# Peptides against a protein of PDB entry 5OK6, part 135

Target 1, 215 residues: chain A of PDB entry 5OK6
Amino acid sequence: ELPGLDSQWRQIENGESGRERPLRAGESWFLVEKHWYKQWEAYVQGGDQDSSTFPGCINNATLFQDEINWRLKEGLVEGEDYVLLPAAAWHYLVSWYGLEHGQPPIERKVIELPNIQKVEVYPVELLLVRHNDLGKSHTVQFSHTDSIGLVLRTARERFLVEPQEDTRLWAKNSEGSLDRLYDTHITVLDAALETGQLIIMETRKKDGTWPSAQL

## One batch from the design tools (peptide; made by RFdiffusion4, then SolubleMPNN)

Design b2_p24_1_s1 (from b2_p24_1, 14 letters changed)
Fold by OpenDDE base, seed 5:
Structure b2_p24_1_s1 (fold): chain B 215 residues (1-215), chain A 24 residues (1-24)
Amino acid sequence: as target 1 above (215 residues)
Amino acid sequence: APGVLAEQLEKLPEIEAERKKKLS
Protein backbone atom coordinates (compact mmCIF):
# COMPACT_ATOMS: atom_id res chain seq x y z
CA GLU B 1 0.00 0.00 0.00
CA LEU B 2 1.25 3.47 -0.83
CA PRO B 3 1.81 5.87 2.06
CA GLY B 4 -0.15 9.10 2.14
CA LEU B 5 0.93 11.60 -0.49
CA ASP B 6 2.23 14.11 2.05
CA SER B 7 4.23 11.37 3.74
CA GLN B 8 5.76 10.33 0.43
CA TRP B 9 6.80 13.90 -0.34
CA ARG B 10 8.33 14.37 3.11
CA GLN B 11 10.30 11.12 2.90
CA ILE B 12 11.79 11.84 -0.50
CA GLU B 13 12.33 15.60 -0.64
CA ASN B 14 13.46 16.45 2.88
CA GLY B 15 16.85 18.00 3.56
CA GLU B 16 17.91 15.51 6.24
CA SER B 17 17.38 12.11 4.60
CA GLY B 18 15.92 12.89 1.18
CA ARG B 19 16.98 14.42 -2.11
CA GLU B 20 18.38 17.56 -0.52
CA ARG B 21 20.52 15.86 2.13
CA PRO B 22 24.27 16.55 2.23
CA LEU B 23 26.51 14.24 0.23
CA ARG B 24 28.84 12.00 2.21
CA ALA B 25 31.81 10.20 0.71
CA GLY B 26 31.25 6.49 0.16
CA GLU B 27 27.44 6.68 0.27
CA SER B 28 25.29 5.21 -2.47
CA TRP B 29 22.97 7.44 -4.45
CA PHE B 30 20.62 6.44 -7.25
CA LEU B 31 19.60 8.08 -10.50
CA VAL B 32 15.92 8.58 -11.25
CA GLU B 33 14.82 9.67 -14.70
CA LYS B 34 13.67 13.28 -14.58
CA HIS B 35 10.28 12.94 -16.26
CA TRP B 36 9.24 10.09 -13.99
CA TYR B 37 10.36 12.07 -10.95
CA LYS B 38 8.44 15.15 -12.08
CA GLN B 39 5.38 13.00 -12.65
CA TRP B 40 5.74 11.67 -9.12
CA GLU B 41 6.10 15.21 -7.74
CA ALA B 42 2.94 16.25 -9.57
CA TYR B 43 1.09 13.20 -8.25
CA VAL B 44 2.01 13.70 -4.60
CA GLN B 45 1.49 17.46 -4.77
CA GLY B 46 -1.94 17.01 -6.36
CA GLY B 47 -3.34 15.46 -3.18
CA ASP B 48 -5.50 12.94 -5.06
CA GLN B 49 -4.30 9.35 -4.83
CA ASP B 50 -6.68 8.34 -7.63
CA SER B 51 -5.36 11.02 -9.95
CA SER B 52 -4.47 10.30 -13.56
CA THR B 53 -1.05 11.71 -12.64
CA PHE B 54 -0.02 8.41 -11.02
CA PRO B 55 3.57 7.90 -12.17
CA GLY B 56 3.58 4.09 -12.41
CA CYS B 57 6.77 2.06 -12.10
CA ILE B 58 10.13 3.82 -12.11
CA ASN B 59 11.50 3.60 -15.63
CA ASN B 60 15.02 4.80 -16.32
CA ALA B 61 15.10 3.43 -19.89
CA THR B 62 15.89 6.81 -21.45
CA LEU B 63 19.06 7.09 -19.34
CA PHE B 64 20.57 3.90 -20.77
CA GLN B 65 22.47 3.71 -24.04
CA ASP B 66 21.87 -0.04 -24.16
CA GLU B 67 19.78 -2.65 -22.38
CA ILE B 68 22.55 -5.25 -22.50
CA ASN B 69 25.31 -3.67 -20.44
CA TRP B 70 23.04 -1.05 -18.88
CA ARG B 71 25.53 1.72 -19.52
CA LEU B 72 24.40 5.28 -19.13
CA LYS B 73 24.15 7.58 -22.09
CA GLU B 74 26.97 10.07 -22.29
CA GLY B 75 26.40 13.67 -21.33
CA LEU B 76 23.47 13.22 -18.94
CA VAL B 77 22.97 16.23 -16.71
CA GLU B 78 21.69 16.27 -13.15
CA GLY B 79 18.46 18.20 -12.86
CA GLU B 80 17.81 17.93 -16.60
CA ASP B 81 17.95 14.20 -17.36
CA TYR B 82 17.87 12.73 -13.87
CA VAL B 83 17.66 13.44 -10.18
CA LEU B 84 19.86 11.92 -7.50
CA LEU B 85 18.35 10.27 -4.46
CA PRO B 86 20.08 8.82 -1.42
CA ALA B 87 19.70 5.08 -0.95
CA ALA B 88 16.91 5.35 1.61
CA ALA B 89 14.78 7.59 -0.60
CA TRP B 90 15.41 5.40 -3.66
CA HIS B 91 14.39 2.29 -1.78
CA TYR B 92 11.19 3.97 -0.64
CA LEU B 93 10.23 4.88 -4.21
CA VAL B 94 11.04 1.39 -5.46
CA SER B 95 9.00 -0.10 -2.64
CA TRP B 96 6.03 2.13 -3.42
CA TYR B 97 6.00 2.18 -7.22
CA GLY B 98 8.32 -0.61 -8.32
CA LEU B 99 11.11 -0.54 -10.88
CA GLU B 100 10.56 -1.46 -14.52
CA HIS B 101 10.92 -5.20 -14.98
CA GLY B 102 14.47 -6.31 -15.70
CA GLN B 103 15.90 -2.81 -15.36
CA PRO B 104 18.76 -2.47 -12.87
CA PRO B 105 19.02 0.40 -10.40
CA ILE B 106 21.51 3.08 -11.36
CA GLU B 107 23.66 3.14 -8.24
CA ARG B 108 26.55 5.58 -7.92
CA LYS B 109 28.96 6.48 -5.14
CA VAL B 110 29.74 9.80 -3.55
CA ILE B 111 33.41 10.61 -3.99
CA GLU B 112 35.46 13.23 -2.24
CA LEU B 113 37.29 15.65 -4.48
CA PRO B 114 39.70 18.25 -3.04
CA ASN B 115 36.98 20.83 -2.38
CA ILE B 116 33.66 19.05 -2.95
CA GLN B 117 31.72 15.85 -2.55
CA LYS B 118 30.19 14.61 -5.78
CA VAL B 119 28.13 11.66 -6.91
CA GLU B 120 30.38 9.99 -9.46
CA VAL B 121 27.86 9.32 -12.22
CA TYR B 122 30.58 8.54 -14.76
CA PRO B 123 33.45 6.48 -13.34
CA VAL B 124 36.41 6.07 -15.69
CA GLU B 125 36.44 2.98 -17.88
CA LEU B 126 40.00 2.15 -18.85
CA LEU B 127 41.21 -0.28 -21.49
CA LEU B 128 43.92 -2.34 -19.87
CA VAL B 129 46.33 -4.13 -22.22
CA ARG B 130 49.74 -5.76 -22.13
CA HIS B 131 52.56 -4.20 -24.13
CA ASN B 132 53.05 -7.40 -26.12
CA ASP B 133 49.38 -8.19 -26.84
CA LEU B 134 47.42 -5.01 -27.47
CA GLY B 135 44.59 -7.02 -29.05
CA LYS B 136 43.51 -8.45 -25.69
CA SER B 137 42.01 -5.74 -23.55
CA HIS B 138 40.24 -5.74 -20.22
CA THR B 139 37.81 -2.91 -19.71
CA VAL B 140 37.81 -1.97 -16.03
CA GLN B 141 35.94 0.75 -14.22
CA PHE B 142 37.77 3.01 -11.78
CA SER B 143 36.81 5.97 -9.69
CA HIS B 144 38.51 9.26 -10.46
CA THR B 145 39.70 9.05 -6.84
CA ASP B 146 41.37 5.66 -7.32
CA SER B 147 45.16 5.69 -7.38
CA ILE B 148 47.31 4.75 -10.35
CA GLY B 149 48.66 2.12 -7.98
CA LEU B 150 45.22 0.53 -7.90
CA VAL B 151 45.06 0.61 -11.71
CA LEU B 152 48.43 -1.15 -11.82
CA ARG B 153 47.39 -3.76 -9.25
CA THR B 154 44.13 -4.35 -11.13
CA ALA B 155 45.98 -4.77 -14.42
CA ARG B 156 48.37 -7.24 -12.79
CA GLU B 157 45.45 -9.22 -11.40
CA ARG B 158 43.49 -9.28 -14.66
CA PHE B 159 46.51 -10.47 -16.62
CA LEU B 160 47.58 -12.94 -13.91
CA VAL B 161 51.01 -11.36 -13.51
CA GLU B 162 53.21 -13.16 -11.03
CA PRO B 163 54.26 -11.19 -7.92
CA GLN B 164 57.94 -11.30 -8.89
CA GLU B 165 57.30 -9.73 -12.29
CA ASP B 166 57.97 -6.01 -12.42
CA THR B 167 55.38 -3.94 -14.24
CA ARG B 168 54.62 -0.32 -15.01
CA LEU B 169 51.90 1.61 -16.79
CA TRP B 170 51.75 3.79 -19.84
CA ALA B 171 48.77 5.78 -21.03
CA LYS B 172 48.17 6.42 -24.71
CA ASN B 173 47.63 10.13 -25.12
CA SER B 174 45.48 11.97 -27.66
CA GLU B 175 48.50 12.45 -29.92
CA GLY B 176 49.01 8.69 -30.09
CA SER B 177 52.17 8.84 -27.98
CA LEU B 178 52.70 7.04 -24.69
CA ASP B 179 52.90 8.86 -21.41
CA ARG B 180 54.46 6.91 -18.58
CA LEU B 181 52.52 6.88 -15.34
CA TYR B 182 55.50 7.32 -13.02
CA ASP B 183 53.74 8.27 -9.83
CA THR B 184 51.46 5.51 -8.62
CA HIS B 185 50.19 7.58 -5.69
CA ILE B 186 48.33 10.14 -7.78
CA THR B 187 44.70 9.55 -8.68
CA VAL B 188 43.08 8.69 -12.00
CA LEU B 189 41.81 12.28 -11.97
CA ASP B 190 45.28 13.73 -11.33
CA ALA B 191 46.64 11.65 -14.19
CA ALA B 192 43.83 13.01 -16.40
CA LEU B 193 42.82 9.52 -17.51
CA GLU B 194 39.64 9.32 -19.55
CA THR B 195 37.02 6.72 -20.39
CA GLY B 196 38.11 4.59 -23.31
CA GLN B 197 41.77 5.46 -22.81
CA LEU B 198 44.28 2.71 -23.47
CA ILE B 199 46.48 1.84 -20.53
CA ILE B 200 49.45 -0.34 -21.41
CA MET B 201 51.00 -2.52 -18.76
CA GLU B 202 54.65 -3.06 -19.57
CA THR B 203 56.36 -6.08 -18.02
CA ARG B 204 60.09 -5.99 -17.38
CA LYS B 205 62.13 -8.57 -19.28
CA LYS B 206 64.05 -11.34 -17.53
CA ASP B 207 67.29 -9.64 -18.56
CA GLY B 208 66.27 -6.60 -16.51
CA THR B 209 65.56 -4.42 -19.54
CA TRP B 210 62.26 -2.76 -20.38
CA PRO B 211 60.58 -3.41 -23.74
CA SER B 212 60.02 0.34 -24.15
CA ALA B 213 63.75 1.06 -23.99
CA GLN B 214 63.83 0.06 -27.67
CA LEU B 215 61.18 2.57 -28.74
CA ALA A 1 61.55 -9.74 -29.19
CA PRO A 2 63.11 -6.34 -29.81
CA GLY A 3 60.61 -3.81 -31.04
CA VAL A 4 57.51 -5.74 -29.95
CA LEU A 5 56.13 -2.74 -28.16
CA ALA A 6 56.65 -0.49 -31.15
CA GLU A 7 55.12 -3.00 -33.54
CA GLN A 8 52.13 -3.45 -31.29
CA LEU A 9 51.68 0.29 -30.95
CA GLU A 10 51.58 0.67 -34.72
CA LYS A 11 48.58 -1.67 -34.73
CA LEU A 12 46.68 0.33 -32.14
CA PRO A 13 44.60 2.33 -34.63
CA GLU A 14 43.38 -0.88 -36.25
CA ILE A 15 42.64 -2.50 -32.90
CA GLU A 16 40.74 0.53 -31.72
CA ALA A 17 38.78 0.71 -34.96
CA GLU A 18 37.79 -2.95 -34.70
CA ARG A 19 36.72 -2.47 -31.12
CA LYS A 20 34.54 0.51 -31.99
CA LYS A 21 32.87 -1.62 -34.67
CA LYS A 22 32.11 -4.37 -32.15
CA LEU A 23 30.60 -1.91 -29.69
CA SER A 24 28.40 -0.32 -32.38
Scores: peptide ipSAE 0.027, ipTM 0.610, DockQ to the pose 0.667
Fold by OpenDDE base, seed 3:
Structure b2_p24_1_s1 (fold): chain B 215 residues (1-215), chain A 24 residues (1-24)
Amino acid sequence: as target 1 above (215 residues)
Amino acid sequence: APGVLAEQLEKLPEIEAERKKKLS
């Protein structure tokens, strides 16, 4: 059953627990298509539950570039294309109005950057490969706040690298050369890694030499 | 073998092109 319109408004828009609440690192937030959200606002502000302004089910179709992988369109802008809701508010709206059949929720995490907390709408998707078999890759998403050390650990795990094997990362740059990721403590953001970028894990040889040392 | 990384790097453009085709 739908709550009263004033109750809906207070639940979703209140500054303490609603849309306007402070972001907190690690929390889940959800994208809602802007037009739907504005229609909902008009409906609940109108004070007439029987109004023709009823928003229907949440439909985020316009935010997706594909319905196979449910990837977001590039260049979506908060406040223009979508609004962000905290998990509680999102779940309320879904419970009241439903979500379009077959559409997944668009869940994103709050990340902490040096001067701002933001919902990371676009995490970095990296192509992880081994130096000796570039044909076999693992595509993995990382936060901009994830360390290069995490990327390396993830690559080791995906390629089943034994604990005793020594490994390091290289990033393919735009010029087609390889930049070694020396510092594993810097973030994906600090390393300026981008979606679709090839990350090469080099494994040290049993003789103690690096494959790249002869390049 | 020495040069494995170099040999694999030469194939990068082809590998990337194939991946783009599979994602399309």
Scores: peptide ipSAE 0.027, ipTM 0.653, DockQ to the pose 0.649; fails the geometry check
Fold by OpenDDE base, seed 2:
Structure b2_p24_1_s1 (fold): chain B 215 residues (1-215), chain A 24 residues (1-24)
Amino acid sequence: as target 1 above (215 residues)
Amino acid sequence: APGVLAEQLEKLPEIEAERKKKLS
């Protein structure tokens, strides 16, 4: 059953627990398509539950570039294309209005950047490959706050690298050359890694030499 | 053999172009 319109507004827009609440690192937030949200705002502000302004079920279809992998469109802007809601507020709206059949929720995490918390709407999708087989790739999503060490561990896991094998990473830069990722303690953001960027895992030879030393 | 990495790296632009076609 739908709560009273004033109650809905207070639960979703309340600055302590609603849309305007402070961001906290590690928390889940959800995207809601802007037109639906504006229709909901108009409905609850109108004061008439029987009005023709009823928003219907949440429909985020316009935020997706595909309905197979449910990838977001690039370049979406908060406040223009979507609103961000904390998990509690999202779950209230879904409970009251439903979500369009077959659509997944668009869940994102709050990340800690040096001077700000942000909902990471676009995590970095890296293309992981081995130095000796560039045609076989694993696409893996990382946070901008993830370390290069995590990228390396993930590459080792995806390619089933044995614990005794020594490995290192290279990133293909915009000029088409390879930059060595020497420091594994810096973040994906600090390394300026971007979505679609190729990351090459080099495995040390049994003779103790690196394949790249022969370039 | 020396050059395997170099030969693979030379093919990177083609591999990336093929990937972009599959994502489009």
Scores: peptide ipSAE 0.024, ipTM 0.598, DockQ to the pose 0.648
Fold by OpenDDE base, seed 4:
Structure b2_p24_1_s1 (fold): chain B 215 residues (1-215), chain A 24 residues (1-24)
Amino acid sequence: as target 1 above (215 residues)
Amino acid sequence: APGVLAEQLEKLPEIEAERKKKLS
C-alpha cells in the first residue's frame, strides 16, 4: 500500500535518512532519473493521491546507453539528469511505485576522496590484458580510491596467475607508449588511470628476467 | 621469446581498431 503523500515526502526528503543525509564512505546510493523524480515530487506535493501527476513505476531508461550491459551514459550530471538517493529511500520508492521490468537498479558507492565524500557514479573501467596476449582482455571496474595493488591482484585473479609467479603492471599512455606502475600503494586516481585505458600485466620469466627488459 | 612485449605492442593499434569497430 502506498503511504500518505506527506509521509512519502518525509521519508524520501528528510535530512536524517533521506536524500539530503550526509554521505558515508562505503554506503550504497541509487540513481533516479530526474524527470521521474520531479514528477514524484509534484505528485506528493500536490496533496491529491488521485492526481494525474502520478509518476508510475521508476524508469531510468534514459540514463542507460545500452540495455545489455546497463552502462550509464557518459556525462550525466547530478541534479540535471538524476537524483541520488540513499539505499533506504530508494527501496521505499521501489516498494511503492516499482521499477521498470527487467531494468536493474543503478547502485553506486560513496567513496572517500582526500577532502570530500562523493557518490562514485563513474568508476574507472580498465581493460586488463597480459603482455603476451593483448587479444584476451578482462574489462574490470575499479574505484578511483582503489590501489594499483588491487588492480594487480585483480589482474592476477582474472588471468589465473599462480601465487609464485611475479607480475607487474604497465599502463598504456595517451602517446601509445607504456608507463610502468611502480608504486602499487597509490590509487587509481593518483595514477591518473582513465576509463577504457589498457593495463598490461607482465609476468616474470622462469629465468628471473622480465619480458620487457629486452626492449 | 625475447621481445614478446614489444611485438604485442606493435600490434596494439590494430587490436584497438578492431575493438572500436566491435563496440560501435
Scores: peptide ipSAE 0.029, ipTM 0.587, DockQ to the pose 0.630

Design b2_p24_1_s2 (from b2_p24_1, 13 letters changed)
Fold by OpenDDE base, seed 5:
Structure b2_p24_1_s2 (fold): chain B 215 residues (1-215), chain A 24 residues (1-24)
Amino acid sequence: as target 1 above (215 residues)
Amino acid sequence: SDGVLAKQLEKLPEIEEKRKKELE
């Protein structure tokens, strides 16, 4: 059952638990398509529950690039294409109006950058490959705040690298050359890694030599 | 293409040497 219109407005728009609440690192926020949200605002502000302005189910279809992988379109802008709601507010709206059948929620995490908290709408999608089998790739999403060490561990896990095997990473740069990722303690952001960037995991040979040293 | 990547891998030693010198 839908709560009263004033109650809905207060629950979603308040500064403590609603849309206007402060961001907190690690929390989940959800994207809501802007037109739907504006329709909801008009409905609850209109004061007539039987109004033709009833928004219906939440529909984020316009935010998706495709309905197979449910990837977001590139270049979406907060306040123009979507609004961000904290988990509690999102769940209220979903409980009241429903979500379009088959659409997943667009959940994103708050990350802490050096001077600001931000909802990371676009995590970095890296293309992981092995030096000896460039035809087999794993596409993996990372936060900008994730360490290169995590990228390396993830690559090792995805390629089923044994614990005793020594591995290191190379990134393909914009010039088409390969930069070695020496420092595993820096972040994806600090390493300036970008979505679609090729990351090559090199595995040390049993003789103790690196494949790259023999090329 | 695999061939472009292979050619880039062939340059890895040169790149590694350059970066090693920059870190020294």
Scores: peptide ipSAE 0.026, ipTM 0.554, DockQ to the pose 0.043
Fold by OpenDDE base, seed 1:
Structure b2_p24_1_s2 (fold): chain B 215 residues (1-215), chain A 24 residues (1-24)
Amino acid sequence: as target 1 above (215 residues)
Amino acid sequence: SDGVLAKQLEKLPEIEEKRKKELE
């Protein structure tokens, strides 16, 4: 059963538990298409439950670029294309109105940057390859707050690198050159890594030399 | 071998373009 309109508004917009609540690192937030949300606002603020302003089920179709991988369109802007809701508020709206059949929720995590918390709508997708087999790649999603050390560990795991094998990372830059990711303690953000960027894992030779040392 | 790495690096642009299209 749908709650009363005033109750819906208070539940979703409540500053303690709703849309205006403080962001906390690691929490899940959800995207809602802006037009739907504005229609819902108009409905609940109108005071008439039988109003023609009823929003129907949540439909985020316009936010997706594909219905296979459910990737977001690039360049979406908060407040223009979508609103962000905390998990509790999202689940209430889905319970009350439903979600368009077949659409997944658009779940994102709050990350902590040096001076601000934000919902990371666009995590970084890196293309991981081995220096000696560039034809076999793994696309892996990372947070901007993840360390280069995590990227390296993830690459080692995906390529089944033995613990005794020494590895290091290179990033291909926009000029087509390779930049060594020497400091593994910096973040993906600090390293300025971007979605679609090629990351090459170099494995040390058995003779103790690096393949790149002669390049 | 170093020659293998060099040859693999030469293929990087083609691999990246292919993967970019797969991500689109």
Scores: peptide ipSAE 0.025, ipTM 0.632, DockQ to the pose 0.681
Fold by OpenDDE base, seed 2:
Structure b2_p24_1_s2 (fold): chain B 215 residues (1-215), chain A 24 residues (1-24)
Amino acid sequence: as target 1 above (215 residues)
Amino acid sequence: SDGVLAKQLEKLPEIEEKRKKELE
C-alpha cells in the first residue's frame, strides 16, 4: 500500500536518511531516471493521490545502452539524467511503485577519494590479456580506488597462474606503446587507467628471464 | 621470443577496437 504523500516525501527527501544524506564509503546507492523522479516529486507535492500525475513504475530504460548486459550509457550526469538515492530510499520507492519488468536496479558504491566521497557510477573496465596470447581477453571491472596489486592478483586468478609463477603488468598507452606498472601499491586512479584499456600480464620464464627483456 | 610479443603487440589496436565495439 502506498503511504501518504507527505510521508513519501519525508522518507525519500529527508536530509538525515534520504536523498540529501551524507555519503559514506562502502554504502550502496541507486540511480533513478530523472524524469520519473521529477514526476514522483510532482505527484507527492500535489497533495492529491488520485491525481493524473501518478508516476507509475520506476523505469530506468533511458539510462541503459543495452538491455542484454544492462550497461549504462556513457556520459550520464547526476541531477540531469539521474538522481542518486541511498539503498533505503530506493527500496521504499520500488516497494511503492515497482520497477519495470526485467530491468535490474542500478546499484553503485560510495568510494573514498583523497578529499571526497563519491558514488562511483562508472567503475573502470579493463581488458586483461597474457603476453603470449593477446587474443584471449578477460574484461574485469575495478574501482578507481583498487590497487594495481589487486589488478595483478585478479589477472593471475582469471588466467589460472600458479602461485610460484612470477608475473607483472603492462598497460597499453594512448600512443600504442606499453608502460610497465612498476608500483603495485598505487590505485587504478593514480595509474590513470581507463575503461577499455588493455592490461598485459607478463609471466617470467623458467630460465628467470622476462619475455619483454628480449625485445 | 620478443619477436612473437612484438607481432602480437602490433595486433593490439585491432583487438582494442573490436572490444570497444563490443562494449558499445
Scores: peptide ipSAE 0.025, ipTM 0.661, DockQ to the pose 0.662; fails the geometry check
Fold by OpenDDE base, seed 3:
Structure b2_p24_1_s2 (fold): chain B 215 residues (1-215), chain A 24 residues (1-24)
Amino acid sequence: as target 1 above (215 residues)
Amino acid sequence: SDGVLAKQLEKLPEIEEKRKKELE
């Protein structure tokens, strides 16, 4: 059963637990398509539960680039294309109105950047390859706040690198050259890594030499 | 293309030395 309209408004829009609540790193937030959300606002503010302004099921279809991988369209803007809700508010709306059949929720994490907390709507997708087989890649998603060390560990795992093998990373830059990722403690953001960027994992030879040093 | 990357890999030692110096 739908709660009263005033109760819905307070639950979703209150500054303590609703849309305006403070962001906290690691928490899940959800995207809601802007037009649906505006329709919901109009419905609950109108005070007539039987009105023709009933928003129906949440439908985020316009936010998706594809219905296979459910990737978001590029260039979506908060407040224009979507609204962000904390998990509790999202789950209330889904409970009350439903979500379009077969459509997944658009869950994102709050990240802490040097001067701001934000919901990371677009994590970085890196193309991981080995130096000796550039034709075999793994696309892996990372947060901007993830360390280069995590990228390296992930690459090692994806390529089944044994623990005793030593590895290091190179990034292909916009100029087409390779930059070595020396500091594994810096973040993906600090390294200025971007979606679609090629990351090359170099594996040290058994003789203790690096492949790159012999070129 | 793989060929461009291969050529860039050939330059890795030079690039590495340059970056190493920038970090010193």
Scores: peptide ipSAE 0.029, ipTM 0.573, DockQ to the pose 0.043

Design b2_p24_1_s3 (from b2_p24_1, 14 letters changed)
Fold by OpenDDE base, seed 1:
Structure b2_p24_1_s3 (fold): chain B 215 residues (1-215), chain A 24 residues (1-24)
Amino acid sequence: as target 1 above (215 residues)
Amino acid sequence: ADGVLAAQLAKLPEIEAQRKKELS
């Protein structure tokens, strides 16, 4: 049930637990469509609970490019298209106003970059394939902060590679050639991997040779 | 096996184009 308007404002905008609270790595934050949020602000600041400015249920429809995979539109900008709320604040708003029926929450994680903590609104979606079966792909989402080693382990798991089998990764570059991902300790960001990029897992042959060595 | 890899690599442009459409 809806609390008082001033209470709502304090709960959502409070600097300790609200929208402006410090980011912490690993925490979940949620996107709220900007126009809805501004309507809510106007409503709670108006001081009249019966006001025609009532925002209704949260509707993030304009942030999605599709209603099948619920992918975000490209190029959305914080403060212009959406606001970010910590999990607690998001859940309060959902409990008070509801979320559009059938629409999933837009949950994102705080990541720690070298100089800043940021909500990663656009993680990297990679297309994982095996060198000998490029037609069967697994699309997997990774953080920019994830290591290439994690990408490799994930590929091995998805393709049910046995522990004794040796594997390595290649990335298809913008020129259409393959770049070997030698260092597994660097991040997805450091490797400059991008959404939609094809990542090929090569499996070493039983004779100890690599399939690519003869190409 | 090596021939299979070469044949697969030759299909990369088409595969990637298709995947990009699916992700759009």
Scores: peptide ipSAE 0.023, ipTM 0.571, DockQ to the pose 0.725
Fold by OpenDDE base, seed 3:
Structure b2_p24_1_s3 (fold): chain B 215 residues (1-215), chain A 24 residues (1-24)
Amino acid sequence: as target 1 above (215 residues)
Amino acid sequence: ADGVLAAQLAKLPEIEAQRKKELS
């Protein structure tokens, strides 16, 4: 059963706990396709529960580039293509109207950037490989706010590197050369790493030399 | 062992093709 239209509006659009509430780092927010949301707004503002403006189930299909991996289309813009709702508001709407069958929620995290909080709609997907076996890759998602150290630790974990083994990262640049990621304290954003970028984990040899010293 | 990185870098075109496939 749907709550009263005024109650729906207050719960979702409430400035303290709804759509307009402050972003907090680490919180989950959800994307809602803009046209659906606007139709919902019109429905609840209309004051007629039986109105033809009933929005139906949430359908974010137009936001996805595929229905296999459920990846978002590139270049989506907040306020134009979608709205962002905090988890509580999202779950209310899903409870009231449902979500299109088989369609996953589009959950994203709030990140802290130097001057703003932002819902990170497009995290960075890096292609991780080992220097001695480029044929075995792992695609791993990172936040722009994640450190290079986290990327390195993640690579070590994925490739089952022993704790005593020393490793470092290289990024393939647009020119096809390798840039060493020597500072592990900077972020993915600071390092200007991008989705689809190849990251090579180099492991130090037992003799203490680096394989890359032979380049 | 020595130069293994350089040797593996020769496979970069193949890795790039894989990347495009996985991220498409």
Scores: peptide ipSAE 0.026, ipTM 0.611, DockQ to the pose 0.761; fails the geometry check
Fold by OpenDDE base, seed 2:
Order: C-alpha cells, then sequence, then structure tokens
Structure b2_p24_1_s3 (fold): chain B 215 residues (1-215), chain A 24 residues (1-24)
C-alpha cells in the first residue's frame, strides 16, 4: 500500500536519509530516470492520491543503451537524465510503485576522489588478455579509484596464474602502441584507463626474461 | 617466440575493434 503523499516526500527527500543526504564512500546509490522522478514529485506535491499524475512503475528504459547487457547510455547527466537516490530511498520507491518488468536496478557506488565523494555512474570496464593469447579476454569492471595492482591481481586470478609466476601489465594506448603500467600503486584514473581499453598481462619466462624485451 | 608475440600484438587493433562491437 502506498503511504501518504507527504510521507513519501519526506522519506525520499529527507536530508538525513533521502536524496539530499551526504555521500559516503562505499555506499550504494541508484539511478532513477528524471522524467519518472519529476512525475513522482508532481504527484506527491499535488496532494491528491487520486490524481491523474500517478507516476506508475519506475521505468529506466531511456537510460539503457541495450536491454541485453543493460549498459547505460554514454553521457548521461545527473539532474538532467537521472536522479541519484540512496539505497533506502530507492527501495522505498520500488516497493511503492514497482520497477518495470525485467528491468534491473541501476546500482552504483560512492567513491572517494581527491577532496570529493562521487557516485561512480561509469566504472571502467577493461579487456584483460594474456600476451601469448590475445584471443581470450576477460572483461572486468573496475573503479577509477582501484589501483593498477588490483587490476594485475584480478588478471592473475582470472587467468589462474600461479603465485610464483611474475607478471606485469601493458595498456594499449590510443595510438595503438603499448604503454607499460609500471607503477602498480597508481589508480585506474591516474593511469587514464578507459572503458573498452585492452590490458595485456605479460608473464615472465622461466629464464627470467620478459617476452616483450624481445619485441 | 618473438615473432609470434609480435604477430599477436599486431592484431591488437582488430581484436579491440571486435570487442568494442560486442560491448556496444
Amino acid sequence: as target 1 above (215 residues)
Amino acid sequence: ADGVLAAQLAKLPEIEAQRKKELS
């Protein structure tokens, strides 16, 4: 059953636990399509639960570029295309109005950037490959705040690299050449890695030489 | 061994282009 309109407004827009609450690193937030949210605002602000302004089920269809992988469209802007809600507020709206059948929630994490918290709407999806088998890739999502060391560890895990094997990463740059990711302590953001970028894991030979040293 | 790696690396643009299509 839908709560009273004023109760809905207070629950979702409450500055302590609603849309306006402070961002905290690691928390989950959810995207709501802007037009639906505005319709909801109009409904609850109208003061008439029987009004024709009822928003219906949450439908984020316009935010997706595909209904197969449920990837977001590029270039979406907060406040224009979508509204961000904390998990509690999102779950309330879903419980009250429902979510369009078959449509997944758009969950994103708050990340800590220098001097600011941000909901990371577009994490980086990297294509991980081995230097000796470029045809077999693992697509893995990373935060911009993740270290290159984490990317390397993830690649090692996905390719079942044994602990005694030494590995390093290369990134294919925009010019088509390979840049070595030497510093594993910098972030994905610092390394300027982007979605769809190819990351090559090189494994050191048993003789102690690197395959790339012979290229 | 060097030639194989070089040949594989030379195919990187094609591989990347194909993967971009799969992700789109």
Scores: peptide ipSAE 0.023, ipTM 0.600, DockQ to the pose 0.669
Fold by OpenDDE base, seed 5:
Structure b2_p24_1_s3 (fold): chain B 215 residues (1-215), chain A 24 residues (1-24)
Amino acid sequence: as target 1 above (215 residues)
Amino acid sequence: ADGVLAAQLAKLPEIEAQRKKELS
């Protein structure tokens, strides 16, 4: 049985624990398709539990570009395409109305950026490759707040690089050239890395020279 | 730069185009 309509509204929309609550870094928030959410709002604001405005189960189908990897469509906008709910509110709605069969929840993390907190709806997907085998890539997601050092460590792990091997990163730029990622302490955001960008891990030679060194 | 690296770089446009399709 559904809670009272007023109770639903208060639990989901309030500024302390609901949709309007402050963001906190590291918290999980969930996307809800905008039309469904608006239908729910109309239902609970209407005051009649038997109303024809009953929203049914949550259906985020229009937010997905595929039903295989459940990736989001590009260019979705908060407030237009979806709303964000904190975990508690999301779980309430799911418990009350259900989620469309087979659809995963769209969970995202709050990240801390300079002077703002934001739900990171679109993490950066990088193409990691080795300098000597560009044909073998690993696609890995990173937060904009992740360090280049984490990207490097991740690349080393994916390619099973031995601890004693020295590695460094290059990013392919828009001109098709390679830019060294010298500072491993800056973030993915600071390095202006983008989804689909090729990141080349160079491994130092046994003779102590780098493959990219000038002759 | 090493010749292998240079040769691999020449394939980047094709590789990237393929991978972008996979990400889409």
Scores: peptide ipSAE 0.024, ipTM 0.616, DockQ to the pose 0.525

